# Peptides against a protein of PDB entry 4LZF: the designs that were tried, part 11

Target 1, 155 residues: chain A of PDB entry 4LZF
Amino acid sequence: GGRLVVFPNGTRKELSADGQTVKVMFFNGDVKHTMPDQRVIYYYAEAQTTHITYPDGMEVLQFPNNQTEKHFPDGRKEITFPDQTVKTLHPDGREESVLTDGTIIQLNPDGSKVIQFNTGQREIHTADFKRREYPDGTVKTVYSDGRQETQYPTG

## One batch from the design tools (peptide; aimed at target 1 K13 V40)

Design b1_p23_1_s3 (made by RFdiffusion4, then SolubleMPNN; from b1_p23_1, 18 letters changed)
Fold by OpenDDE base, seed 4:
Structure b1_p23_1_s3 (fold): chain B 155 residues (1-155), chain A 23 residues (1-23)
Amino acid sequence: as target 1 above (155 residues)
Amino acid sequence: MKEEEERLLKEQEEFREELQKYL
């Protein structure tokens, strides 16, 4: 059998029979699980949030509103929003959002924006223009000065 | 046991502080 320790403040610590799992139940309702793989699962009772930490520095937060955040050791962050949009924040400052319909929105460190539509169309936003690329090879550009250009596919 | 209790309380506080970084 395992071992249970009850502390004077009401916190409880339970060790599994094999000693590989430790469960701490804090007096306030928080729960900490230390797993055999050394991952720590912490539940915040008041916030109703789960926080998983890994030995390599990976962290995962699961919020009560169904949002999940992953914090990677390299500084990358991945947020899954309640609407199931997935946003990735890269260490270089690039941000990428993948919508549920498959549309990808990329924000680049230089301020440019690229939208890859689920239709196969692609839109590029820069300080100087907005450009729409079509699957057939047509490219339409609207420049900041109001000029418009259409490039037709090569046959 | 008292030392372990204090250690656990310290860890709990560290986790609470860590959560605040994400809120």
Scores: peptide ipSAE 0.350, ipTM 0.879, DockQ to the pose 0.942
OpenDDE base, seeds 1, 2, 3, 5: peptide ipSAE 0.349, 0.346, 0.344, 0.345; ipTM 0.879, 0.878, 0.878, 0.877

Design b1_p23_1_s4 (made by RFdiffusion4, then SolubleMPNN; from b1_p23_1, 17 letters changed)
Fold by OpenDDE base, seed 1:
Structure b1_p23_1_s4 (fold): chain B 155 residues (1-155), chain A 23 residues (1-23)
Amino acid sequence: as target 1 above (155 residues)
Amino acid sequence: MEEEEKKLLEEQKEFEEKLKEYL
C-alpha cells in the first residue's frame, strides 16, 4: 500500500504504492500532486487556482473565471480569456490575438498593426498609413498627410 | 521529519510567490 505522513503543522503527505505519485495536502488547504511524468499540479485553495509546472519549464495557470495562462520555456506566453479569445505574446515583442469570430489582430515590434478580419479583408496600420485590402484585390490607403489612394485589381 | 516539514513549507512559499507573479 501507499504511505501517509502527518506532520505536526497539519500538512499531510501521501505516497502511492509504486512511489511514483506524491500528494501533499497543506494545512491551508492547498494541494500539491507530483505525477509520474514529474509534472506538478498545485491547487491554491484560497484563490481556487490550479498551477501546473512541467519539467521542461512550462507553466500553466487555470483561474476560477476560466482564464488560462501558459508560460512556455522559450518565453512565449499564451492567455485564453474567459470569452475564449486567445492572446499570444512572443519573446520578440509581437502580440497576436485570435477572437472567437476568427478575426486575428497582430501587433508587431515595429509598431505596426495588422487586422485579418473574418470577412477576408485585411487592415494594416503603420506610422505612415492605414491600408485596407479587400478580397477582390482592391487596396485603399489613407496616408497620415490625409491623402487617399485606391488601387484597383488588375484582373 | 522537521527538515521535511520545513522543506514542504518552503515549497509552499515558492508556489505562493509564483502565483503573485501571475496576479
Scores: peptide ipSAE 0.394, ipTM 0.884, DockQ to the pose 0.925
OpenDDE base, seeds 2, 3, 4, 5: peptide ipSAE 0.387, 0.387, 0.392, 0.390; ipTM 0.882, 0.882, 0.884, 0.883

Design b1_p23_2 (made by RFdiffusion4)
Pose (drawn by RFdiffusion4):
Structure b1_p23_2 (pose): chain A 155 residues (1-155), chain P 23 residues (1-23)
Amino acid sequence: as target 1 above (155 residues)
Amino acid sequence: NAAHVAALKAQRAANEAALAAEE
């Protein structure tokens, strides 16, 4: 029916009957679970933070302010902030934010961006211009040289 | 944030080393 082992330093280890699951309770209050499928779940007592390592290379961190960070094997990093905005950082430097109100912000490493407002408007920023596109078909552009352009709807 | 995560991982490595010594 399993075993409990208590070490001189105060660390405790609990093994399941099949030995597949191991729980380590460290003297400092940290808790580690090793699961049969080799996931490792580590709880940091003082920092109140959980770190989960998956066999496929994925790592997940849960911070006490309810922030979650996911690290994918390819280098992608996805952050869920407490407000539930999801921000994805790509290794090439692109950033994408999907806010709960529906706004999407796409930032390129060259500094260009596309913003998709929950209101249906779209904004594009490039080295040459800033552009706003409206649901009615109107397009407004401000160029680097200071000129401003309005493209009216066909209708 | 990255320094905090690194400190947590160092703490975990220290606990693991202490456990291996007890085993």
Fold by OpenDDE base, seed 4:
Structure b1_p23_2 (fold): chain B 155 residues (1-155), chain A 23 residues (1-23)
Amino acid sequence: as target 1 above (155 residues)
Amino acid sequence: NAAHVAALKAQRAANEAALAAEE
């Protein structure tokens, strides 16, 4: 069978009979599972949060509000919000949010913003202008000085 | 949320350190 070790501080360590799984039950109620595939599942009892760490350095946090965060080895983070919006934070500072309706919002390191609507329209925000691109090729630009420009599709 | 995660990781580190001290 397995082994159970009980430490003076109240922490308990269970080893499976095959030695492939280790379960640590900490004195504060936290639980750590080391799995045969070397992933580590840590449960924060008070916060009701699950933290999975993979051998490749991937980390997954699952919060009680149904938010999930993935921390990739390359420094990228992917946050799935309770509303199922997915936000990706890139190491270069770029952020992308994919809404449930298919709208994509991109925040660029230069401060520009691009919204790709599910309708095929795209809106570009810069320090100098706000631009709306339409599926038909029409482009409407409102410049910071108040000037407006419409570019019609080339027929 | 980063601060919250950091606090969790700190708690974990404390737990694991305490275990390591007893092993």
Scores: peptide ipSAE 0.515, ipTM 0.919, DockQ to the pose 0.890
OpenDDE base, seeds 1, 2, 3, 5: peptide ipSAE 0.510, 0.509, 0.510, 0.511; ipTM 0.917, 0.917, 0.918, 0.918

Design b1_p23_2_s1 (made by RFdiffusion4, then SolubleMPNN; from b1_p23_2, 11 letters changed)
Fold by OpenDDE base, seed 4:
Structure b1_p23_2_s1 (fold): chain B 155 residues (1-155), chain A 23 residues (1-23)
Amino acid sequence: as target 1 above (155 residues)
Amino acid sequence: MEEEIKKLKEQEAKNEAELAAEE
């Protein structure tokens, strides 16, 4: 059968009969489950947060506000915000946010920003300009000095 | 959120360390 160990500090450890599942109920109310697939599910009782660690090094945090963070072994992070916006943080410092309307916001390591609107328009922000690209091929640029330029499509 | 995660992981580490000391 399974085993239950109760420690002097009040922590409890339950082992399944096969030894493949371990449940630790810490004295502070936190709970740690080690699963047969070697996932570790840690529940922070006070914070009401779940932390899942996978054997490959993947980590998933689930917060009480419905935010979820995935920490990939390659250093990439994927954050699903309560509003269901998904933000990806890349190890190179690049960030990408996908909004629920399909808008994509990219922050590049050089500080430039690219917004891909669901309308097919694209806006590029740099230190020197803001540029709007239209589906018809029109490009409007507003430079930091206030100069404006329009490039018209061919045809 | 990073500070929160850090605090949580620190709490987990403390709990694990205490358990390890009692085992």
Scores: peptide ipSAE 0.425, ipTM 0.903, DockQ to the pose 0.896
OpenDDE base, seeds 1, 2, 3, 5: peptide ipSAE 0.422, 0.422, 0.423, 0.423; ipTM 0.902, 0.902, 0.903, 0.903

Design b1_p23_2_s2 (made by RFdiffusion4, then SolubleMPNN; from b1_p23_2, 15 letters changed)
Fold by OpenDDE base, seed 5:
Order: sequence, then C-alpha cells, then structure tokens
Structure b1_p23_2_s2 (fold): chain B 155 residues (1-155), chain A 23 residues (1-23)
Amino acid sequence: as target 1 above (155 residues)
Amino acid sequence: MDEEIEELKKREKELEAELAAAE
C-alpha cells in the first residue's frame, strides 16, 4: 500500500503503492509531485506558480496570470503571454514574437527588425533604411538620408 | 520575472534540503 509520512515541521510525504509517484506537501503549502515519467511538478503556493521539470532539462513555468514560459535545454525560451502572443528568445539574441493575428515580429542580433504582417506585407528595419515589401512584388524603401525608392514588379 | 523565478527556485531547493535532512 501507499505510505503517508508526516514530519514534525508539518511537511507531508505521500508515496504511491508502487513507489512511482511521490507527493510532498511542504509546510508552507508548496507541493512537489514526482511522476513515473520523471517529470517533477512543483507548485509554489504563495506565488500560485507551477514549475514542471522534465528529464531532458526542459522546464515549464505557469504563472497565475496565465503566462507560460518554456525553458529549453539549449537556452531558448518561449513565452506565451496572457493574450496568447508567443515570444521566442533564442540563445543568439534573436527574438521572435508571433501575435494572435499571425503577425510575426523578429528582432535580430544585428539590430534589424522584420515584421511579417498577416496581410503578406513585410517591413524591414535596418540602420540604413525602412523597407516595405508588398505581395505584388512592389518594394518601397525609405533610406536614413531621406531618399525614397520604389521598386516595381517586373513580371 | 527572471529574478522572481530564481527566488522561487531557491526556495524550492531550501525546502527540498530540509526534507532530505528529515528523511
């Protein structure tokens, strides 16, 4: 059968009959579940935050405001905001946000920014220019010196 | 947010260490 151990400080430990599941209820209200698949689910009671760790090093944080963060073993982080925007932070410094409307905003390590609109238009920001690319192949560029160029589709 | 997470993780480790000492 299962076991329940109650420690003097109030912490409680429950072991399943098969020993595959361990539940620790700490005196402060925190709860730690060790699962048969080796996931560890820790609940921070005061912060109302859930922290899941996986054997491969993956970590998932679930915050009370409905924000979720995934921490990948390679250092990548994926944040799902309460509004369901997903932001990915790459180890190389690149950031990518996917908005709920499908718009993608990319911040590159070189400081450039690319917005892929859900309309198919793309806007590229560099130190030298802002460029708007249209689905028909038209490209409009505004250079930092104020010069403007329009490249029309040739096809 | 990152700082808060680190504090939470620290707290977790402290509680786990306390439990381990009691077992």
Scores: peptide ipSAE 0.238, ipTM 0.839, DockQ to the pose 0.871
OpenDDE base, seeds 1, 2, 3, 4: peptide ipSAE 0.235, 0.231, 0.226, 0.237; ipTM 0.837, 0.835, 0.836, 0.838

Design b1_p23_2_s3 (made by RFdiffusion4, then SolubleMPNN; from b1_p23_2, 16 letters changed)
Fold by OpenDDE base, seed 4:
Structure b1_p23_2_s3 (fold): chain B 155 residues (1-155), chain A 23 residues (1-23)
Amino acid sequence: as target 1 above (155 residues)
Amino acid sequence: MEEFIEELKKREKENEELLRKEE
């Protein structure tokens, strides 16, 4: 059968009969599960947070406010906020947020910003201008100097 | 948030170290 070890400090360790599952209940209320697939599920009792680590280096954090963070082995982070907005932080410094309405907001390492609206319009923000691209091909640009330009679709 | 995560990881490590010492 399985084994239960109770340590002097109050920590308890349960091992399954097959040895594939280990459950540690720490004296402070934290719980660690080592699963047959080698993922480790750690529960922080005080913070009410779950931390899952995978053998490939993937990590998942689940916070009590319903926020979830995925830390990928490639250095990318994906944050699902309580409102279900998903923000991806890329190793190159690029950030992308996908809103629940389908709008995508991209922050580029150079400080530029691109908003892809769910309507098909796109807005580009740079140090020099703000540009709105319309599905019909019309492009409106407002430059930092106040100049405005409209580019009409061809064809 | 990063600081919070680091504190959690620290707590986890501390628990694991204590367990290791008792095993």
Scores: peptide ipSAE 0.452, ipTM 0.907, DockQ to the pose 0.884
OpenDDE base, seeds 1, 2, 3, 5: peptide ipSAE 0.446, 0.444, 0.447, 0.451; ipTM 0.906, 0.905, 0.907, 0.907

Design b1_p23_2_s4 (made by RFdiffusion4, then SolubleMPNN; from b1_p23_2, 17 letters changed)
Fold by OpenDDE base, seed 4:
Structure b1_p23_2_s4 (fold): chain B 155 residues (1-155), chain A 23 residues (1-23)
Amino acid sequence: as target 1 above (155 residues)
Amino acid sequence: MEEFIKELKEREKKNLELLKKEE
């Protein structure tokens, strides 16, 4: 059968009969589950936060405000905000946000910004210009000096 | 958020260290 160990400080450790599952209930209310698949689920009682670690190095944090963060082994982070916006932080410094309406906002390491609207329009922001690309192929550019340019699609 | 996560991890570390001492 399983085992229950109660420590003097109040921490409790439950071992399954097969030894594949371990549950530690710490004196401060935190809980650690070690699962048969080697996934570790840690619950921080005061912060009401869940931290899951996977054998491959993947980590998932679930916060009480409904925010979830995935930390990938390659250093990439994926944050799902309470509003369900998903932001991906890449190791190279690139950031991508996917809004609930399908709009994608990309922040590039060079400081440029690209917005892919759900309408198919795309807007590119650089130090030198803001450019709007339309589905029909029209491109409108507003340069930092105030100059405006329109490129019409070629038939 | 990073500091918050760091604090959580430190809390976990302390709990685990204490557990190891009692085992």
Scores: peptide ipSAE 0.469, ipTM 0.910, DockQ to the pose 0.888
OpenDDE base, seeds 1, 2, 3, 5: peptide ipSAE 0.461, 0.465, 0.464, 0.469; ipTM 0.908, 0.909, 0.909, 0.910

## One batch from the design tools (peptide; aimed at target 1 V24 F27 N28 A47)

Design b1_p24_1 (made by RFdiffusion4)
Pose (drawn by RFdiffusion4):
Structure b1_p24_1 (pose): chain A 155 residues (1-155), chain P 24 residues (1-24)
Amino acid sequence: as target 1 above (155 residues)
Amino acid sequence: TRDEEVAALKAQRAENEAALAEEE
C-alpha cells in the first residue's frame, strides 16, 4: 500500500504502491510530485509558485498573482496575465498580444506593427507611414514626410 | 526581475534535490 520515508533532515518521501508516483515534502515546505508519465510538479512554499516540467520539454510556471507563463520546447513563451491578456513572445522577437476586449497587437522585431482594434479598425505602422483602416472602407495614412492621405470609400 | 526570480527558484530546487540525494 505504499511507503512513507522520513529522513534525518526532516524531508519526507511518499511512494505509491506501484512506485509510479513519488511525492517529496522537503523540510523547507516545498513539495515535489513526480508522476508516472514523468511530469514533475514543484511547489515553492515561500514564493508560493508552481513549476511544472513536462516530458516533451514544455515548462509552465504559475505565480501567486495568478500569472501563468508557458515555455514551449521551440522557445516560444506565452504569458497569461491576471487580467487574462495573452502575450506570446517568439524567439525571433515578434510579440503578439490578444487582449480580452478583442484587441490584437502584433509587434515585429524591426519595430513595425499591426493593431487590430475590437472596434473593427486596423492600424499599420511601418518605417514609411502610419495607416488606419476603417470598417466603412476609409483609409487614412500619415507618411514619414508629413503628408496625410485619405482614401475615400468607393461608395 | 522575473527572469532573476525564476533563476533563483530553479537554484532553490537544485539545492533541495541535492540535499535529498545526499539523504538517500
Fold by OpenDDE base, seed 4:
Structure b1_p24_1 (fold): chain B 155 residues (1-155), chain A 24 residues (1-24)
Amino acid sequence: as target 1 above (155 residues)
Amino acid sequence: TRDEEVAALKAQRAENEAALAEEE
């Protein structure tokens, strides 16, 4: 059968009969499960946070406020906020947020920002201008100097 | 991100795992 080891410090270690699953119950209440697929599920008792680590180096954090973070081996992070907004942080410094309404917000390493609205409109923010692109092909630009330009669709 | 929070959690975990390793 399985084995239970109880250590003097109060930590307990349970091994499955097949040896494929290990459960460690630490003295502080934390729990570590090593699964047959070699993923490790760690539960921080005080913080009520679940931390899953995968053999490929992926990490998943589940916080008590319903925020989830995925840390990919490539350095990318995907954060699902309690409101279900998903933010992706790329290693190059690019950030992308997908809002629940379908709006996509992209922050680029150069400081530019692109908002893709659920209406099909797109807004581009740069150091020099804010530009609104409309589904009909109209483009309105407000430059930093206060100049405004409207480009009308062709066709 | 909760990088500092996660770092603190990982530190606590490391202490727990180190303590276990000493007893094994």
Scores: peptide ipSAE 0.500, ipTM 0.919, DockQ to the pose 0.842
OpenDDE base, seeds 1, 2, 3, 5: peptide ipSAE 0.498, 0.496, 0.493, 0.496; ipTM 0.918, 0.918, 0.918, 0.918

Design b1_p24_1_s1 (made by RFdiffusion4, then SolubleMPNN; from b1_p24_1, 17 letters changed)
Fold by OpenDDE base, seed 4:
Structure b1_p24_1_s1 (fold): chain B 155 residues (1-155), chain A 24 residues (1-24)
Amino acid sequence: as target 1 above (155 residues)
Amino acid sequence: SMEELIEELRKREEENLELLRKEE
């Protein structure tokens, strides 16, 4: 059968009969599950947060506000916000947000910003200009000095 | 911040694990 160890401080440790599952119930209400697949599921009682660690280094945090964070072994972080926006933080400093309407917002390490609208329009923000690209191939640029340029599609 | 919260949680977990290791 399984084994239960009760420590003086009130922490309890349950081991399955096969030894593949370990459950630690800490005195402060936190719970740690070690699963047969080597996932570790930690529950923070006070914060009501779940932290899952995988043997490959993947981590998943689930917060009570419905936010979920995935921390990938390569250093990438994916945050699903309560509004279901998904933000990806890349190791190179690039950030990408995918909105529920399909709009994609990209922040580049150089400070430039690209918005891919669900309409097919694209907007590029740099220190020097804002540029709007239209599905028909028209490109409108507003430069920081106030100049405006329109590039018409070739046909 | 969320980063601060995560760090606090990790610290809490480590403290719990440290205490457990001392009792085992």
Scores: peptide ipSAE 0.413, ipTM 0.898, DockQ to the pose 0.899
OpenDDE base, seeds 1, 2, 3, 5: peptide ipSAE 0.404, 0.406, 0.409, 0.410; ipTM 0.897, 0.898, 0.899, 0.897

Design b1_p24_1_s2 (made by RFdiffusion4, then SolubleMPNN; from b1_p24_1, 16 letters changed)
Fold by OpenDDE base, seed 5:
Structure b1_p24_1_s2 (fold): chain B 155 residues (1-155), chain A 24 residues (1-24)
Amino acid sequence: as target 1 above (155 residues)
Amino acid sequence: SREEQIEELKKREEELLKELEKEE
């Protein structure tokens, strides 16, 4: 059968009969589950936060406000906010946000920004201009020098 | 920040695991 060990400090350790599942209940209320698939589920009692670590190095954090963070082995982070917006932080410094309305916002390391609107319009922000691209092929550009240009679709 | 919070939580986890290892 399984085993329960109670330590002097109040920590408890429960082992399955096969030894594949280990549950540690720490004296502070934290809980650590080691699973047969080698994932580890740690619950921080005071913070009410769940931390899952996977054998491949992926980590998942679940916060009490319904925010979820995935930390990938490649250094990428994916944050699902309580409003269900998903923000991806890339190792190169690029950030991408997918809004619930389908809008995608990309922040590039050079400070440029690209917004793909749910309407099919795209807006590009650079140091030199703001450009709006329309589904019909029309492009409107406002340059940093104040010049405005409209390119009409060819074809 | 959330990042600082995560760091503190991971530190606490490590401390508790070290205490457990001493008792085992």
Scores: peptide ipSAE 0.249, ipTM 0.839, DockQ to the pose 0.904
OpenDDE base, seeds 1, 2, 3, 4: peptide ipSAE 0.248, 0.238, 0.243, 0.233; ipTM 0.838, 0.834, 0.839, 0.832

Design b1_p24_1_s3 (made by RFdiffusion4, then SolubleMPNN; from b1_p24_1, 13 letters changed)
Fold by OpenDDE base, seed 5:
Structure b1_p24_1_s3 (fold): chain B 155 residues (1-155), chain A 24 residues (1-24)
Amino acid sequence: as target 1 above (155 residues)
Amino acid sequence: SREEQIEQLKKREAENLAELAAAE
């Protein structure tokens, strides 16, 4: 059968009969579940946050405000915000946000920013200019010196 | 920050696990 161990500090450890599931209920309310698939589910009682660790090194954090973070073994992080925006942080420093309307915002390590609008327009921000690219091939650039340039489609 | 919060949570977890290990 299963086994229950109660420690002097109030921490409790439950082992399943098959020994494949271990549940630790810590004195401070935290709970750790070790599952047969080697997934570990840790619940932080005070923060009401769940931390899942997978055998491959993946970590998932679930916060009470519905924010979820996935921490990948390669160092990439994927954050799903309460508004369902998904932000990916890449190890090279690039950040990409996918908004609920389909807009994609990319922040590059060099400080440039690219917005891919759901309309098909693209906007590029650099230190020197802001450029809007239109689906028809028109490109409008506003330079930092105030100059504006329109490049019309070829053909 | 959220990152700092995560760090504190992991610290809390580590402390709980250390205490358990000492009790076992």
Scores: peptide ipSAE 0.540, ipTM 0.929, DockQ to the pose 0.900
OpenDDE base, seeds 1, 2, 3, 4: peptide ipSAE 0.539, 0.539, 0.536, 0.540; ipTM 0.929, 0.929, 0.929, 0.929; seed 4 fails the geometry check

Design b1_p24_1_s4 (made by RFdiffusion4, then SolubleMPNN; from b1_p24_1, 17 letters changed)
Fold by OpenDDE base, seed 5:
Structure b1_p24_1_s4 (fold): chain B 155 residues (1-155), chain A 24 residues (1-24)
Amino acid sequence: as target 1 above (155 residues)
Amino acid sequence: SMEELIEQLRKREEELLKELEEEE
């Protein structure tokens, strides 16, 4: 059968009969749960935060404000904000945000920015220009020197 | 910051696990 160990400090350890599940209830209210699939679920009682570690090195943090952070083994981070915006932080410094309206914002390591609007328009920001691309093929560019150019679709 | 919070939580987890291991 299962086993319960109660420690002098008040910590409790529950082991399943098969040994595949271990639950530690710490004296401070924290809980560590080791699962058969080798994920470890740690609950921080005071912070009301859940930390899940996976055998592949992935980590998931769930905060009381409904924010979730995934830390991937490759160094990528994915943050789901309370408003359900998803931000991905890449190891190369690239950042991508997907807004709930379908807008995608990309920040590149060189400082350039690309916005894919939910309307199908795209805006590109560089050191040299801001460019708006329209679904009909029209492209408007405002250069850093103040020059403006409109390119009309061909055909 | 969120990063500072995560680090504090991680340290607390390590401390509690160490206390458990020392008592086992």
Scores: peptide ipSAE 0.145, ipTM 0.760, DockQ to the pose 0.918
OpenDDE base, seeds 1, 2, 3, 4: peptide ipSAE 0.139, 0.130, 0.125, 0.134; ipTM 0.757, 0.751, 0.755, 0.756; seed 4 fails the geometry check

Design b1_p24_2 (made by RFdiffusion4; failed a check: the pose's geometry)
Pose (drawn by RFdiffusion4):
Structure b1_p24_2 (pose): chain A 155 residues (1-155), chain P 24 residues (1-24)
Amino acid sequence: as target 1 above (155 residues)
Amino acid sequence: SRAAEVAALKAQRAANEAALAAEE
């Protein structure tokens, strides 16, 4: 029916009957679970943080303020902030944020960006211009040279 | 910083694992 082992230093280990699941309760209050599928779940007592390592290379961190960070094997990093904004950092430097209100912000490493407002408007920033596109078909642009342009709807 | 916090947590975990291996 399993075993409990208590070490001189105060660390405790609990093994399942099939030996497939191991739980380690460290003297300092940290808790580690090793699962049959080799996921490792580590709880940091003082920091109140959980770190989960998956066999496919994915790592997940859960912070006590309810922030979650996911690290994908390819280098992508996904952050869920407490407000539930999801921000994705790509290794090439692109950043994408999907806010709960529906706004999407895409930031390129060269500094250009595309903003998709939940209101249906779209904004594009480049080295040459800032542009705003409206649901009615109107396009407004401000160029680096200071000129401003309005493209009116066909209708 | 958050990166420094994560590095400290991973170092703590490595220290705990080393202490467990010594007890085993």

Design b1_p24_2_s1 (made by RFdiffusion4, then SolubleMPNN; from b1_p24_2, 17 letters changed; failed a check: the pose's geometry)
Amino acid sequence: SREELIEQLKKREEELEKELEEQE

Design b1_p24_2_s2 (made by RFdiffusion4, then SolubleMPNN; from b1_p24_2, 14 letters changed; failed a check: the pose's geometry)
Amino acid sequence: SMEEQIAALKEREKENEKILEEEE

Design b1_p24_2_s3 (made by RFdiffusion4, then SolubleMPNN; from b1_p24_2, 17 letters changed; failed a check: the pose's geometry)
Amino acid sequence: SMEELIKELKEREKKLEEELKKEE

Design b1_p24_2_s4 (made by RFdiffusion4, then SolubleMPNN; from b1_p24_2, 18 letters changed; failed a check: the pose's geometry)
Amino acid sequence: SREELIEQLKKREEELLKELEKQE

## One batch from the design tools (peptide; aimed at target 1 T11 V24 D30 Y42)

Design b1_p25_1 (made by RFdiffusion4; failed a check: the pose's geometry)
Pose (drawn by RFdiffusion4):
Structure b1_p25_1 (pose): chain A 155 residues (1-155), chain P 25 residues (1-25)
Amino acid sequence: as target 1 above (155 residues)
Amino acid sequence: MLEEEETLEEELEEAHEKLEEILAE
């Protein structure tokens, strides 16, 4: 029916009957679970933080302020902030944020960006211009040289 | 048992060092 082992230093280990699951309760209050599928779940007592390592290389951190960070094997990093904004950092420097109100912000490493407002408007920033596109078909652009342009709807 | 205790202590230290590194970012 499993075993409990208590070490002189106060660390406790609990093994399942099949030995597939191991739980370690460290003297400092940290808790580690090793699962049969080799997932490792580590709880940091003082920091109140959980770190989960998956066999496929994915790592997940859960912070006590309810922030979650996911690290994918390819280097992508996905952050869920407490407000539930999801921000994705790509290794090439692109950033994408999907806010709960529906706004999407895409930032390129060269500094250009595309903003998709929940209102249906779209904004593009480049080295040459800032542009706003409207649901009615109107396009408004401000160029680096200071000129401003309005493209009116066909209708 | 003592060797296993030392291995678990090393694992504990390594896990805390990794968390400190992540928080320093």

Design b1_p25_1_s1 (made by RFdiffusion4, then SolubleMPNN; from b1_p25_1, 11 letters changed; failed a check: the pose's geometry)
Amino acid sequence: MEEELEKLLKEEEELRKKLEEYLSE

Design b1_p25_1_s2 (made by RFdiffusion4, then SolubleMPNN; from b1_p25_1, 9 letters changed; failed a check: the pose's geometry)
Amino acid sequence: MEEEEKKLQEELEEERKKLEEYLSE

Design b1_p25_1_s3 (made by RFdiffusion4, then SolubleMPNN; from b1_p25_1, 9 letters changed; failed a check: the pose's geometry)
Amino acid sequence: MKEEEEKLLKELEEERKKLEEYLSE

Design b1_p25_1_s4 (made by RFdiffusion4, then SolubleMPNN; from b1_p25_1, 10 letters changed; failed a check: the pose's geometry)
Amino acid sequence: MKEEEEELLKELEEERKRLAEYLAE

